# Ledger of designs, part 43: peptides against a protein of PDB entry 5OOQ

Target 1, 227 residues: chain A of PDB entry 5OOQ
Amino acid sequence: YREDVRQVVTHPANALSFLQPGRLVEISVNGKDNYGWGAVVDFAKRINKRNPSAVYTDHESYIVNVVVNTMYIDSPVNLLKPFNPTLPEGIRPAEEGEKSICAVIPITLDSIKSIGNLRLYMPKDIRASGQKETVGKSLREVNRRFPDGIPVLDPVKNMKIEDEDFLKLMKKIDVLNTKLSSNPLTNSMRLEELYGKYSRKHDLHEDMKQLKRKISESQAVIQLDDL

## One batch from the design tools (peptide; aimed at target 1 L118 R119)

Design b2_p22_4_s2 (made by RFdiffusion4, then SolubleMPNN; from b2_p22_4, 7 letters changed)
Fold by OpenDDE base, seed 1:
Structure b2_p22_4_s2 (fold): chain B 227 residues (1-227), chain A 22 residues (1-22)
Amino acid sequence: as target 1 above (227 residues)
Amino acid sequence: SEEERRKEIIEELVEEGILVPE
């Protein structure tokens, strides 16, 4: 269900009006290259000069240029072409222990994991010397101030997505979340009932608590995967 | 509250010129 929400949120009809310069977006390219939160520079409708008759899916029909501060330092960033989402080989985020740099990368809407409820102050000319680094510093500061995560736009309250089917989806997710929040407690209580006598007899109180926690956490994770 | 704290952080970042107000 999380992917279903993402598909609706990142659809051009909904997303484009929130992709102003400086808008924070969480970026995942090809489902594997996670750049974290970046800042929107601009966007344009995708045009294929080699094949003008090319038809793209809705989520691939626009190109968004974004500043990221997590580009691997040895990536061939000079080969990047604005508004060309086909990234050169070697363009990737830095892994743990690697150094990163700031870069502007072109992505499709499909590469947006989430849209933040924040906009950075953006330089007028991001291509000028030092401007990307300035944005990079701002990104670092925002991440520092929000250690639990950058606030995400609410699809209904903020984005005003009022499609009936989408609202039904959101309600369904809410119901599932409610169940998820209650199930661990229910399972914990059941386990306590089952092992209470044994625990009292053998003084296994702490072991029981640990087991209850592990079972509840495992079940919660499984249920989250269904969303 | 968490929402209040978030609002405060946003306001601070706007004042610092890091964020634009919305």
Scores: peptide ipSAE 0.646, ipTM 0.949, DockQ to the pose 0.786
OpenDDE base, seeds 2, 3, 4, 5: peptide ipSAE 0.636, 0.644, 0.635, 0.632; ipTM 0.948, 0.949, 0.948, 0.946

Design b2_p22_4_s3 (made by RFdiffusion4, then SolubleMPNN; from b2_p22_4, 8 letters changed)
Fold by OpenDDE base, seed 4:
Structure b2_p22_4_s3 (fold): chain B 227 residues (1-227), chain A 22 residues (1-22)
Amino acid sequence: as target 1 above (227 residues)
Amino acid sequence: SAEEERKKIIEELIKEGIIVPP
C-alpha cells in the first residue's frame, strides 16, 4: 500500500509541479541504495540521443538532478553523466563508518521515496566550486533540526490529489493501519486504474510545459529584439 | 504540540536563510 501511494505521488502528473529547485526528496536507487534526503537542482524529460524513439514508463520518463551529501567518497563520481540515470558501477551511498561527499546525481521519479514539504535556498550556480558543499551543509542542518524526519508533503492537502480512487486507497491504508484486513489484490487493481487516469493528466501537463517553454522562448526573442 | 514545534523550526530555518518560505 505504501508503494501504491508512492507510485501515485511520484507520477509526473503529480510530482513535477513540486520539483522546484531546492525541493527536498528522499532518494532510494534500485531499491537498495538509500541516499537519504537530497535537494532538487532541476528536472528534464528523458531524451535518448541514441534512440529518439525510445519509450519510457511514466516514472522513468523524467530525469531529476539532485544534490546528495551521502555519496561514498571513493565512488567514481567523475563517471556520472548529466541526465543519465544509469549510474556507473561503484556509485553508491556511504555505509556506516565510511566517509561521504556531496554529489549531483541524475535519478528517475521511480527513485523518489518521498517528497518533502521543504525547499532549500539553492545557490544560483550549483556547478560552481563549493556550491554543492553549501547545499550539503544545509541538508545536514535540516536533518539535525528534524530528528524525527523531514516533513513530507501531504498528498491531499498539499499536492491536491483529489482522485476518488486515490482517496479510497488512502482510506484503506488507514484502515489497515488499524488492523482491518484489506485485500491487497483489490488495491493493485485500483492502482492500475489510477495510472490510466494519471497518464492522461500527464499528457496534459506535458503539453502545458511545452506551451510554457514556447512562451518563454518567445519572450526571450522579444527581449533580444529590444537589445 | 508537535505541529507547533515543527512550525517553529520552519520559521527559524527561514529566518536563517536555509529554506525558502512555503
Scores: peptide ipSAE 0.638, ipTM 0.948, DockQ to the pose 0.635
OpenDDE base, seeds 1, 2, 3, 5: peptide ipSAE 0.637, 0.637, 0.636, 0.630; ipTM 0.947, 0.949, 0.947, 0.945

Design b2_p22_5 (made by RFdiffusion4)
Pose (drawn by RFdiffusion4):
Structure b2_p22_5 (pose): chain A 225 residues (1-48, 51-227), chain P 22 residues (1-22)
Amino acid sequence: YREDVRQVVTHPANALSFLQPGRLVEISVNGKDNYGWGAVVDFAKRINNPSAVYTDHESYIVNVVVNTMYIDSPVNLLKPFNPTLPEGIRPAEEGEKSICAVIPITLDSIKSIGNLRLYMPKDIRASGQKETVGKSLREVNRRFPDGIPVLDPVKNMKIEDEDFLKLMKKIDVLNTKLSSNPLTNSMRLEELYGKYSRKHDLHEDMKQLKRKISESQAVIQLDDL
Amino acid sequence: EEEEIEKMDEEALEKVEELLEE
């Protein structure tokens, strides 16, 4: 349900109104590369010189400044409006130095939208400007070690569509349902949940393999034939 | 609505400036 709400928030109709310069966003591109919290510089519509149609979330491209780029990552390969990050450009590992950079992303690569925004120079492309902004991101990350506050979708972003409101209530219902479980006030909850979640991943992982073996025991494309 | 958004963003910017000056 929370992932369902995220798509409603990041859809261009609601998200673009709050994508002013300097807006803080948590960037997780394709659900794999997590760059942490960054600052939005600008955004524009995606135009594919073949006029291909794009999905609503991929219809727009946002340039954001990050402070967790791997230091030896080849940033010279980036095209201004190509959100497909070339192979080798990745967030810095837990033991590797970081460097401030600007990357393009689609809206689907935004995990959350913050209620804070930075002061940004006019030309981020100017000399030392992307570096200075990266310093500000490091300070915000210090004042907010647990995380940056998110924008309230209803109160702040004024999202009042009825279908979305039922979705929010569906979450509150499951939370109070979760808060009424006997394990909520338990010490072994983290232990038992992790012990169970590992067994569950295997079950789902084993089920994936279990089906592959059976289909391949028989002839391969007999069904296609 | 546009004016409310501008006000909220101005307040957020001022709060960030104050935090950076500390």

Design b2_p22_5_s1 (made by RFdiffusion4, then SolubleMPNN; from b2_p22_5, 14 letters changed)
Fold by OpenDDE base, seed 2:
Parts: C-alpha cells; sequence; structure tokens
Structure b2_p22_5_s1 (fold): chain B 227 residues (1-227), chain A 22 residues (1-22)
C-alpha cells in the first residue's frame, strides 16, 4: 500500500506543483541507490532528442534535477549529463565509511520516495562554485534538526488529493497502522528495547559519520595550509 | 508458559509481518 501511495503522490498531476526550487525530496534511484533527502533545483518535461516520438510513462515523463550530499566521492560525476536520468555506471551514493560529495543529479519522478514539507533556499546558480556545497550544508542542518525524520507532505491535507479511491486507500492504511500499533509486539518492552538499540546504533553510526567528516575536513584544512 | 509465550510471539510476529507486507 505504501507503493500505491507513492505512485499517486509522485504522479505528475500531483507532484509537479510541489517540486519548487528547494523542495526536499527523498531519493531512491532504481530501487537500490538511496541518496536520502535532496533538494529540488528544477524540473522539465523529458524530451528525447534522438527519438521525439518516444513515449514515457507518467512517472518517467519528467526529469527532476536534485542536489544530493550523499554522492560517493569517487563517482564519475563529470559523466553526468544534464536532463539524462540514465545515470552513468559508478554513480552511486556513498556507503558506510565512504566519503560523500554534493552533486546535482537528474532523476525521474519514479525515483522520488517521498516529498518533504520543507523547502530550502535554493541559489539561482547552483552550478556556481560552492553553491552545491552550501545546499549540502543546509541539507545536513535539516537532517540534524529533524532527527525523527524530515516531515513528509500529507497527501490529503497538504497536497489536496481528493480522489475517492485514494482516500479509501489512506483509510485502509490508517486501519492497518492502528492494528500494527495495537499489536502486542509493538507494545512489548522488547520492541522498545530493540528499537532503542536500533536507534542508538543509528545515532552512533551518524555520530561516526559526522566525526569522519570532521576529521576529513580538518585534514583538508591541514593540507591547504601545507600548500 | 514459555511455550505459550513463544507461540504468542510467533503468531504476533506473523501478523505484524503480514500487516507490513500489505
Amino acid sequence: as target 1 above (227 residues)
Amino acid sequence: WEKELKEFWEKSLKEMLELLAE
């Protein structure tokens, strides 16, 4: 059902009006490459110059340019083609322990996992030196401020999706969530303990990532001073 | 009681997984 909701939310008829510059979106490319939350630069209708008669699905018919701060540092970002959502080989998010950089990547609507209820200030010229990094810093700050997750747009309250079938779907999800919350396992001290351990592990992992970043930044500064 | 508890947990887990799969 979550996928069904995603399909409705990311449909052009619903999503495009919320893809303003700076809008936060959660990005998953090809269902495997999770870039986390990025910021929308712009979007355009997908045009195939080689095949103008190419028909795309609704979810593939638009290209969204997004700033991500999770690109693997050794990714061949120079091979990225503007408005080409087919990413070159080697373009991937940084894994645990790897360094990341800021990049602008073109994605389809189908690569949007969720749309956030927040907008960053987006520089007019994101390709200018240092601008991507500024947005990257803002993304980090937002993630820091929302440890429980960035608020997602409510499809009904915020996006005003009033389709009856969709509303029924949402009600069904609410019922399922209620059942899930009432499940004895959910209320068990063990789940709280497991969740606590998981949360702590996640926090430790994030702390380690932050520390590694700080170390890397400090080393970069030292190298700059030695030049 | 341990057997009953185990069965209860297994049932509850199965139900939870089914709910998450929907």
Scores: peptide ipSAE 0.024, ipTM 0.465, DockQ to the pose 0.012
OpenDDE base, seeds 1, 3, 4, 5: peptide ipSAE 0.020, 0.022, 0.023, 0.028; ipTM 0.426, 0.450, 0.447, 0.480; seed 5 fails the geometry check

Design b2_p22_5_s2 (made by RFdiffusion4, then SolubleMPNN; from b2_p22_5, 11 letters changed)
Fold by OpenDDE base, seed 1:
Structure b2_p22_5_s2 (fold): chain B 227 residues (1-227), chain A 22 residues (1-22)
Amino acid sequence: as target 1 above (227 residues)
Amino acid sequence: MEEELKKFWEESLEEMKKLLAE
């Protein structure tokens, strides 16, 4: 069922309106290369210049450029071609104990595991020196602030997916979750999940307050410097 | 870099507000 939900969420009709610059997305290329959370740069319809009649599936019909901060340092990133989702050999995320770098990679919609309910500020020219690294630092900061995971867009509440079959699927999932929750073990896990969500919401509120304070302090400092 | 970071956090804050309003 999770994969079915992912297929609907990542369909162009639903996903593209949420792939604004800076949108956080969780990335898995070819089902094996997990880059974690990255930030959307832009997207474009996939065009095969060599074969204009090429027909792509819906999930392969668009290319999304994303900044990741988990690229293996010795990956041949210089061989990356913008808007070419066929990645060169050796392009992979860093494994445990390996060093990583920031890179812009082109992916298909099928490589999106989740769409986050957060956006980063994206530099106008991401290819300029140091800009990818700035986004990379922001990604690290986001991950630090959300140790329990980055909030994912709700398909119904946030994405407003009103497809009847999808809604039926979601209801079925809810029913199954409810039935599973009748099991004391699942109830404990659900309580932990609910508590985790509540705790995250509380933490987000506190983080928001702290951020507002920092912004206010920064503005005060700027005003002091302008005095 | 500080200005970009500030903008990042302002936008992040706005998205967080949206999340909390739900």
Scores: peptide ipSAE 0.038, ipTM 0.472, DockQ to the pose 0.103
OpenDDE base, seeds 2, 3, 4, 5: peptide ipSAE 0.012, 0.030, 0.000, 0.009; ipTM 0.338, 0.568, 0.227, 0.236; seeds 2, 5 fail the geometry check

Design b2_p22_5_s3 (made by RFdiffusion4, then SolubleMPNN; from b2_p22_5, 12 letters changed)
Fold by OpenDDE base, seed 3:
Structure b2_p22_5_s3 (fold): chain B 227 residues (1-227), chain A 22 residues (1-22)
Amino acid sequence: as target 1 above (227 residues)
Amino acid sequence: SKAEQEKFWQESLEEMEKLLAE
């Protein structure tokens, strides 16, 4: 269920309005490389210059640049390409006992594990010498102040996600958490069913959005031919 | 034709709207 909530929260329609400079996000790249909490620099729509016709999924359609303070010190950070989420080989977080450095990495929305309810003050030019390290210090301070974890945005109260099916899902999660002691299997099955229904509805909405775009594009082409 | 394509997409959209209303 956590993954289901994550997919909704990290969808562009919900996430982008909360990816202001300095927003804290928890980062996991490719499900393996956990960088912990980083700070958003900026984001942009993903554009493939080599293949302009490339179609990305919603969760891969934007690139988010984030400052992390957990980059392995010997990672080839010089090979990082701006707005390229395909990270070079060797780019990884430091393991236990290894030294880490601050780095700016491009990630997709799918690499966001959670969105924090905190924002850091960000330097105007993060690429200037020493600025990413300043952010790194701030990240360490935040982690120190929140030993039990950085507070996560509430999807309903903070993000104002008002989708009825999502609200039902959230209510069921709350009920499940409360009633896990009584019949966990039945509650889990019901939640899976609800999530399935929500997912189907979401897919339909996305399909409708795509159809509307296609209609608009077709109309634009017709207007050009009439010109 | 472009007109036929537009009609197809419009009909598809209407069908989806009906499905979402159920």
Scores: peptide ipSAE 0.023, ipTM 0.470, DockQ to the pose 0.010
OpenDDE base, seeds 1, 2, 4, 5: peptide ipSAE 0.006, 0.015, 0.015, 0.006; ipTM 0.274, 0.329, 0.324, 0.269; seeds 1, 2, 4, 5 fail the geometry check

Design b2_p22_5_s4 (made by RFdiffusion4, then SolubleMPNN; from b2_p22_5, 10 letters changed)
Fold by OpenDDE base, seed 3:
Structure b2_p22_5_s4 (fold): chain B 227 residues (1-227), chain A 22 residues (1-22)
Amino acid sequence: as target 1 above (227 residues)
Amino acid sequence: MEEEKKKFWEESLEEVKKLLAE
């Protein structure tokens, strides 16, 4: 059922309107290479200049450029080609104990595991020196603030997917989750998860207040320098 | 650029607030 939901959510008709610059997406390439959460740079319709008659599936018909901060340091990132989702050999996420770097990788919609309900402020020129690293720092900060996971867009409430079959699927999932939650062991885990969510909510609220304060302070400093 | 940044963060904050209200 989770895969069915993912197929609907990542369909171009639903996903593209939420792939604004800075949108957080969870990335899994070829079902093996998990890059974790990255930030959308841009997207474009996949065009094969060599074979204009090439037919792609809906989920492979668009290329999304994303910043990741989990690229293995010795990956041949210089061989990455914009808008080419066929990644060179050796392009992979860092494993445990390996060093990682920031990189922009082109992925298909099919490589999106989930779409987050958060956006990062993206630099205008992500290809400029140091800009990817700035986004990488922001990604680390977001992950730090959301230890139990980045909030995912609700397909119905946020994405406004109103397909009847999809709604039926979602209802089935909800019923299953409710049944699973009736288990006392699951309830304890759920309480911990709920507490985690509550704690995160509180932390996020405080972080938002701090961010607003920092923005206000930065504006005040700029006004002082212009005097 | 600062106004655009401000607008972006304001919109982002509103989206997060909506998420938290649910």
Scores: peptide ipSAE 0.195, ipTM 0.745, DockQ to the pose 0.038
OpenDDE base, seeds 1, 2, 4, 5: peptide ipSAE 0.028, 0.151, 0.029, 0.035; ipTM 0.423, 0.699, 0.428, 0.438

Design b2_p22_6 (made by RFdiffusion4)
Pose (drawn by RFdiffusion4):
Structure b2_p22_6 (pose): chain A 225 residues (1-48, 51-227), chain P 22 residues (1-22)
Amino acid sequence: YREDVRQVVTHPANALSFLQPGRLVEISVNGKDNYGWGAVVDFAKRINNPSAVYTDHESYIVNVVVNTMYIDSPVNLLKPFNPTLPEGIRPAEEGEKSICAVIPITLDSIKSIGNLRLYMPKDIRASGQKETVGKSLREVNRRFPDGIPVLDPVKNMKIEDEDFLKLMKKIDVLNTKLSSNPLTNSMRLEELYGKYSRKHDLHEDMKQLKRKISESQAVIQLDDL
Amino acid sequence: STLKWIEDEFVTEEEKEILEED
């Protein structure tokens, strides 16, 4: 349900109104590379040029400044409007130095939208400007160690469509349902939940393998035939 | 270092105090 709300928030109709320069966003591109919190510089429509049609979330490209780029990552390969990050450009590992950089992303790569925004120079491409902004991101990350506050989708972003409101209520219902479970006020909750979640991942992982073995025991493309 | 940022209607008083804190 929360992932469903995220798509409603990041859709161009609602998200673009709040994508002013300097807006703070949490970037998780393709659900794999997590660059932490960054600052939006600008955005523009994606034009595929072969005029190919794009998905609503991929219809726009946003350039954001990050402060967690791996230091030896080859940033010279980036094209301004190509959000497919070349192989080797990755967030810095837990033990590796970081460098400030600008990357293009589609809207689908935004995890959350912040209520804060930085002062940014006119030319982020100018000498030392991307570095200066990276310093500001490091300070915001210090004042907010637990995280950056998110924009309220209803109160701040004024999203009032009825279908979305029912979705928000569906979450509140499940939360109060969760808060009424006997384990909520338990000390072993983190232990037991982790112990169970590992057993569950295996069950789902084993089920994936279990089906593969059976289909391959028989002839391969007999069904296609 | 001095932090440079932009205030608007979405920033609460508590957040403002945190950001302007010496």

Design b2_p22_6_s2 (made by RFdiffusion4, then SolubleMPNN; from b2_p22_6, 8 letters changed)
Fold by OpenDDE base, seed 3:
Structure b2_p22_6_s2 (fold): chain B 227 residues (1-227), chain A 22 residues (1-22)
Amino acid sequence: as target 1 above (227 residues)
Amino acid sequence: MKLKYVEDEFISEEEKEILESP
């Protein structure tokens, strides 16, 4: 269900009005290269100069230029072409233990995982010396300030997506999330009651709480993946 | 670092506080 939501949210009809300069977006290129949260520079309709008759899918029909601060330092960033979302080989996010740099990359709407409700100040000339690094510092600071994740725009409340099928989808997800949240609590309470009856030892109660939390978290993750 | 951000209709007061806090 998450992918279904993403498809609707990132559709041009919904996304473009929220891709103002500085808008935070979570970026995943080709479903494998996670750059994390970046900041929108601008966007444009994808034009193939060599083939003006080229037809792109809705999600590939626009190119969004974004500042990321997670580019692998040895990536061939000099080969990046503005408005070409086909990234050169070797363009990738830094892995754990690798150094990263700031870069402006062109992505498609399909590479947007989430649209944040936060908007950074975007310098007028992002390509000027030091400007992308300034944005990169801001991105780091935002991530520091929001350790639980950058807040995402509400598709219904904020983005005003009022499609009936989408609303039904969102309702279904909400119901599922509620059920998932309620079941661990019910099971936890029942286990606590059971263990309270069988074990008066405080340590066992705490261990069970921790175990229940871990189980709940694991189940929540599994269920979220199914959404 | 003072974070430079753009205030719009989507940012909550809580989020503003987080962004403006030291």
Scores: peptide ipSAE 0.591, ipTM 0.943, DockQ to the pose 0.748
OpenDDE base, seeds 1, 2, 4, 5: peptide ipSAE 0.580, 0.579, 0.582, 0.573; ipTM 0.941, 0.942, 0.942, 0.940

Design b2_p22_6_s3 (made by RFdiffusion4, then SolubleMPNN; from b2_p22_6, 13 letters changed)
Fold by OpenDDE base, seed 4:
Structure b2_p22_6_s3 (fold): chain B 227 residues (1-227), chain A 22 residues (1-22)
Amino acid sequence: as target 1 above (227 residues)
Amino acid sequence: MELKFVVDEYISEEELKILTSP
C-alpha cells in the first residue's frame, strides 16, 4: 500500500504546491540509491531541448533540485547538471564507512519517497561557496533532533487529497496500523507478566523499558514492510 | 546549533518545540 500512496502523493497535481524551497523530502533514486532526507532548492517542468515533442509520464514531467548531505565523496559531482535527472555514472550515496559530501542533485517526482512537514530556511544562492554545506549541517541537525524520523505531511489533512479511492486506501492503512499498534501494548503487558515472574522489581523496570522500545522498533519495521 | 527553519501551518507545536530547543 505504501507505493500506492506514494504514487498519489508524488503526482504533480498534489506534490508541486508543497515543493517550496527548503521543504524536506526523502529521496530514493531509481528505487535503489537512498540519499535520505534532503532539502528542495527549486523545481521546473522537464523540457527536452533536443526533442521538444518528447512526452514524459506525470511523475517524470518535472525535475526537482535537492540538497543532499549523503553523496559519496568520490562521486563525480562536477558532472551534475541542474535540471538534468539523468545522473552520471558513479553518482551514488555513501555506504556505511564511506565519507559523504553535500551536493545538489536533480531528481524526478518519482524519486521522492516522502514529503516532510518541515521546511528549512534556504540560502538565496545555493551555488555560492559554502551554502550547500550550511544546508547539509542543518539536515544533520534535523536528523539528530528527530531520531525516530522526520515527520511526513498528512496526505489528507495537510495535502487535502480528497479522492474517494485514496481515502479508502488510507482507511485500510489506518486499520492495519491500529492492528499492529495494538500488539505492542498486548506484548508489553505479557512481557511485564513474564518478566515479573523472573526478575527483581528494580531491574525489571529498566529492562521493561528497553524491551518495550525494542518491541516498538520491531513493530515499526514490520509495519513499514506490510504497508 | 541554531537551526533556521520556516514556520508554516503544517508544523505542530510539539515539532516546533523540538526545532527551537537548544
Scores: peptide ipSAE 0.556, ipTM 0.935, DockQ to the pose 0.708
OpenDDE base, seeds 1, 2, 3, 5: peptide ipSAE 0.556, 0.545, 0.566, 0.554; ipTM 0.937, 0.933, 0.938, 0.935; seed 3 fails the geometry check

Design b2_p22_6_s4 (made by RFdiffusion4, then SolubleMPNN; from b2_p22_6, 11 letters changed)
Fold by OpenDDE base, seed 3:
Structure b2_p22_6_s4 (fold): chain B 227 residues (1-227), chain A 22 residues (1-22)
Amino acid sequence: as target 1 above (227 residues)
Amino acid sequence: MELKFVEDEYITEEELKILRSP
């Protein structure tokens, strides 16, 4: 059921409006590489310049650039390409006892495990010297302050996911968590229906354009205040 | 360390207290 919730939460129709610069997200790449909590830099629709007709799944149709502070120090970070979620070989989080560094990595929505309710202040130029390290320090501080885990956005209360099937799923999870005997309904078919409904209901392109505009406007205002 | 964060509608008062605490 957790995966089912994650699929709904990370769907573009739900997730994109919460992927503002500085938004904390928990990152797991390919189900094996856990980077922990990172901070969103930006996102864009995935475009294949070589194959403009390429069709991606909803969860792979956007690329999110995130700052992580758990990159293995000997990872070939110089081979990272912005907006290319296919990570080079050797790009991985540091294991126990290994040293880590800060890096900006491109991920898909499918690599988001959780979306946090916290948003860090994001430097205007994250690529400038020392900026990613500043974010990395902030990430460490947040983790220190929340030893029991960084708070996650409530899908219903905060994200306003009001789909009836999703609400039923959430209720079922709550019942299971309270050890109330409810039969686990196989929700996989319902999730596909939900995705179909979201894809039909939301113009993701327009939503993305609006979000980009809002982000740009917000950045412009900040620049004016710094003058 | 002073933590620089954006206050939005999703942060609870309890969380704000934690975030503002040195």
Scores: peptide ipSAE 0.578, ipTM 0.941, DockQ to the pose 0.618
OpenDDE base, seeds 1, 2, 4, 5: peptide ipSAE 0.567, 0.571, 0.557, 0.237; ipTM 0.937, 0.941, 0.934, 0.794

Design b2_p22_7 (made by RFdiffusion4)
Pose (drawn by RFdiffusion4):
Structure b2_p22_7 (pose): chain A 225 residues (1-48, 51-227), chain P 22 residues (1-22)
Amino acid sequence: YREDVRQVVTHPANALSFLQPGRLVEISVNGKDNYGWGAVVDFAKRINNPSAVYTDHESYIVNVVVNTMYIDSPVNLLKPFNPTLPEGIRPAEEGEKSICAVIPITLDSIKSIGNLRLYMPKDIRASGQKETVGKSLREVNRRFPDGIPVLDPVKNMKIEDEDFLKLMKKIDVLNTKLSSNPLTNSMRLEELYGKYSRKHDLHEDMKQLKRKISESQAVIQLDDL
Amino acid sequence: EEEEERIEFVEDATEEDEEELE
């Protein structure tokens, strides 16, 4: 349900109104590369010069400044409106140095939208400007070690559509349902949940393999035939 | 000093966003 709410928040109709320059966002492009918290510089509509149609979330491209880019990552390959990050550009690993950079992303690559925004120079492309902004991101990350506060979708973003409101209530219902479980006030909860989640990943992982073996035991494309 | 002030500056834009929506 929370992932369902994220799509409603990041949809251009609601998200673009709050994508002013300097807006803080948590960037997780394609659910794989997590760049941490960054600052939005600008955004524009995606124009594919083949005029291909795009999905609503991919319909727009946002340039964001990050402070967790891997230092040896080849940033010279980036095209201004191409959100497909070339192979080798990745977030710095846990033991590797980082460098401030600007990357393009689609809206689907935003994990959360912050209520804070930075002061940004007019030309981020100017000399040393992207570096200076990266310093500000380091400070915000210190004042807020647990995380940056998110914008409230209803109170702040004034999202009042009825279908969305039922979705929010569905979450509150499951939370109070979770808070009424006997294990909520337990010390072994982290231990038992992890022990179970591991067994569950295997079950789902094994089920994936279990089906592959059976379909391949028989002829391959007999069904296609 | 001016660069340090800019690095330390952060704005909570919640009230300004609500006024812009009015």

Design b2_p22_7_s1 (made by RFdiffusion4, then SolubleMPNN; from b2_p22_7, 11 letters changed)
Fold by OpenDDE base, seed 5:
Structure b2_p22_7_s1 (fold): chain B 227 residues (1-227), chain A 22 residues (1-22)
Amino acid sequence: as target 1 above (227 residues)
Amino acid sequence: SELEKRIKTVIDFTEEALKSLE
């Protein structure tokens, strides 16, 4: 059920409006490298310069730059390429007992496990010396304040995902989840089909959603000076 | 600490803003 909801929430038509600078997101790269909660720096549409005709899925079509404070200290962070979500070998979270550092990593929307209902104040120049560490300290404080977990955006109440397609999808997901134990493969295939249809419709309305994104980004700016 | 105070302020504001959307 969580994965099904995640697919909807992290779709560009829904997620991008909530990926303002400082937005907290929970990160899992390739379903194995869990970086925990990070803070969004910015995002951009994914462009492949070597293969301009490359077609990406909706969840891989954008690159989100995020600050994490859980990067393994000996990771080759110098090999990170801006706007390249294919991370070099050795880039990984610190394991238990290992030291970690702050880093900015490019991820796809598919690497977002959840979107938090909190935003941090973000420095204007995150690449400047010491700025990543400042954000890292803020992340630690937030985690300390929420020992039971950082609150997640409500898809309906907060993200306003209430369109007909979403409601139909959610109802079907609920039914499929109930029957998942009997035939996981069949249910998964059906869910993928349903999501595909949902995604296509939203792709057709991408322009409208992008406009809403821009409006939301402009209105939802949180400045510490205004608090 | 000053950092804790600032973070608390941001959190409170953000939560309040999001509640207004419900």
Scores: peptide ipSAE 0.023, ipTM 0.460, DockQ to the pose 0.221
OpenDDE base, seeds 1, 2, 3, 4: peptide ipSAE 0.000, 0.021, 0.024, 0.017; ipTM 0.224, 0.468, 0.405, 0.395; seed 3 fails the geometry check

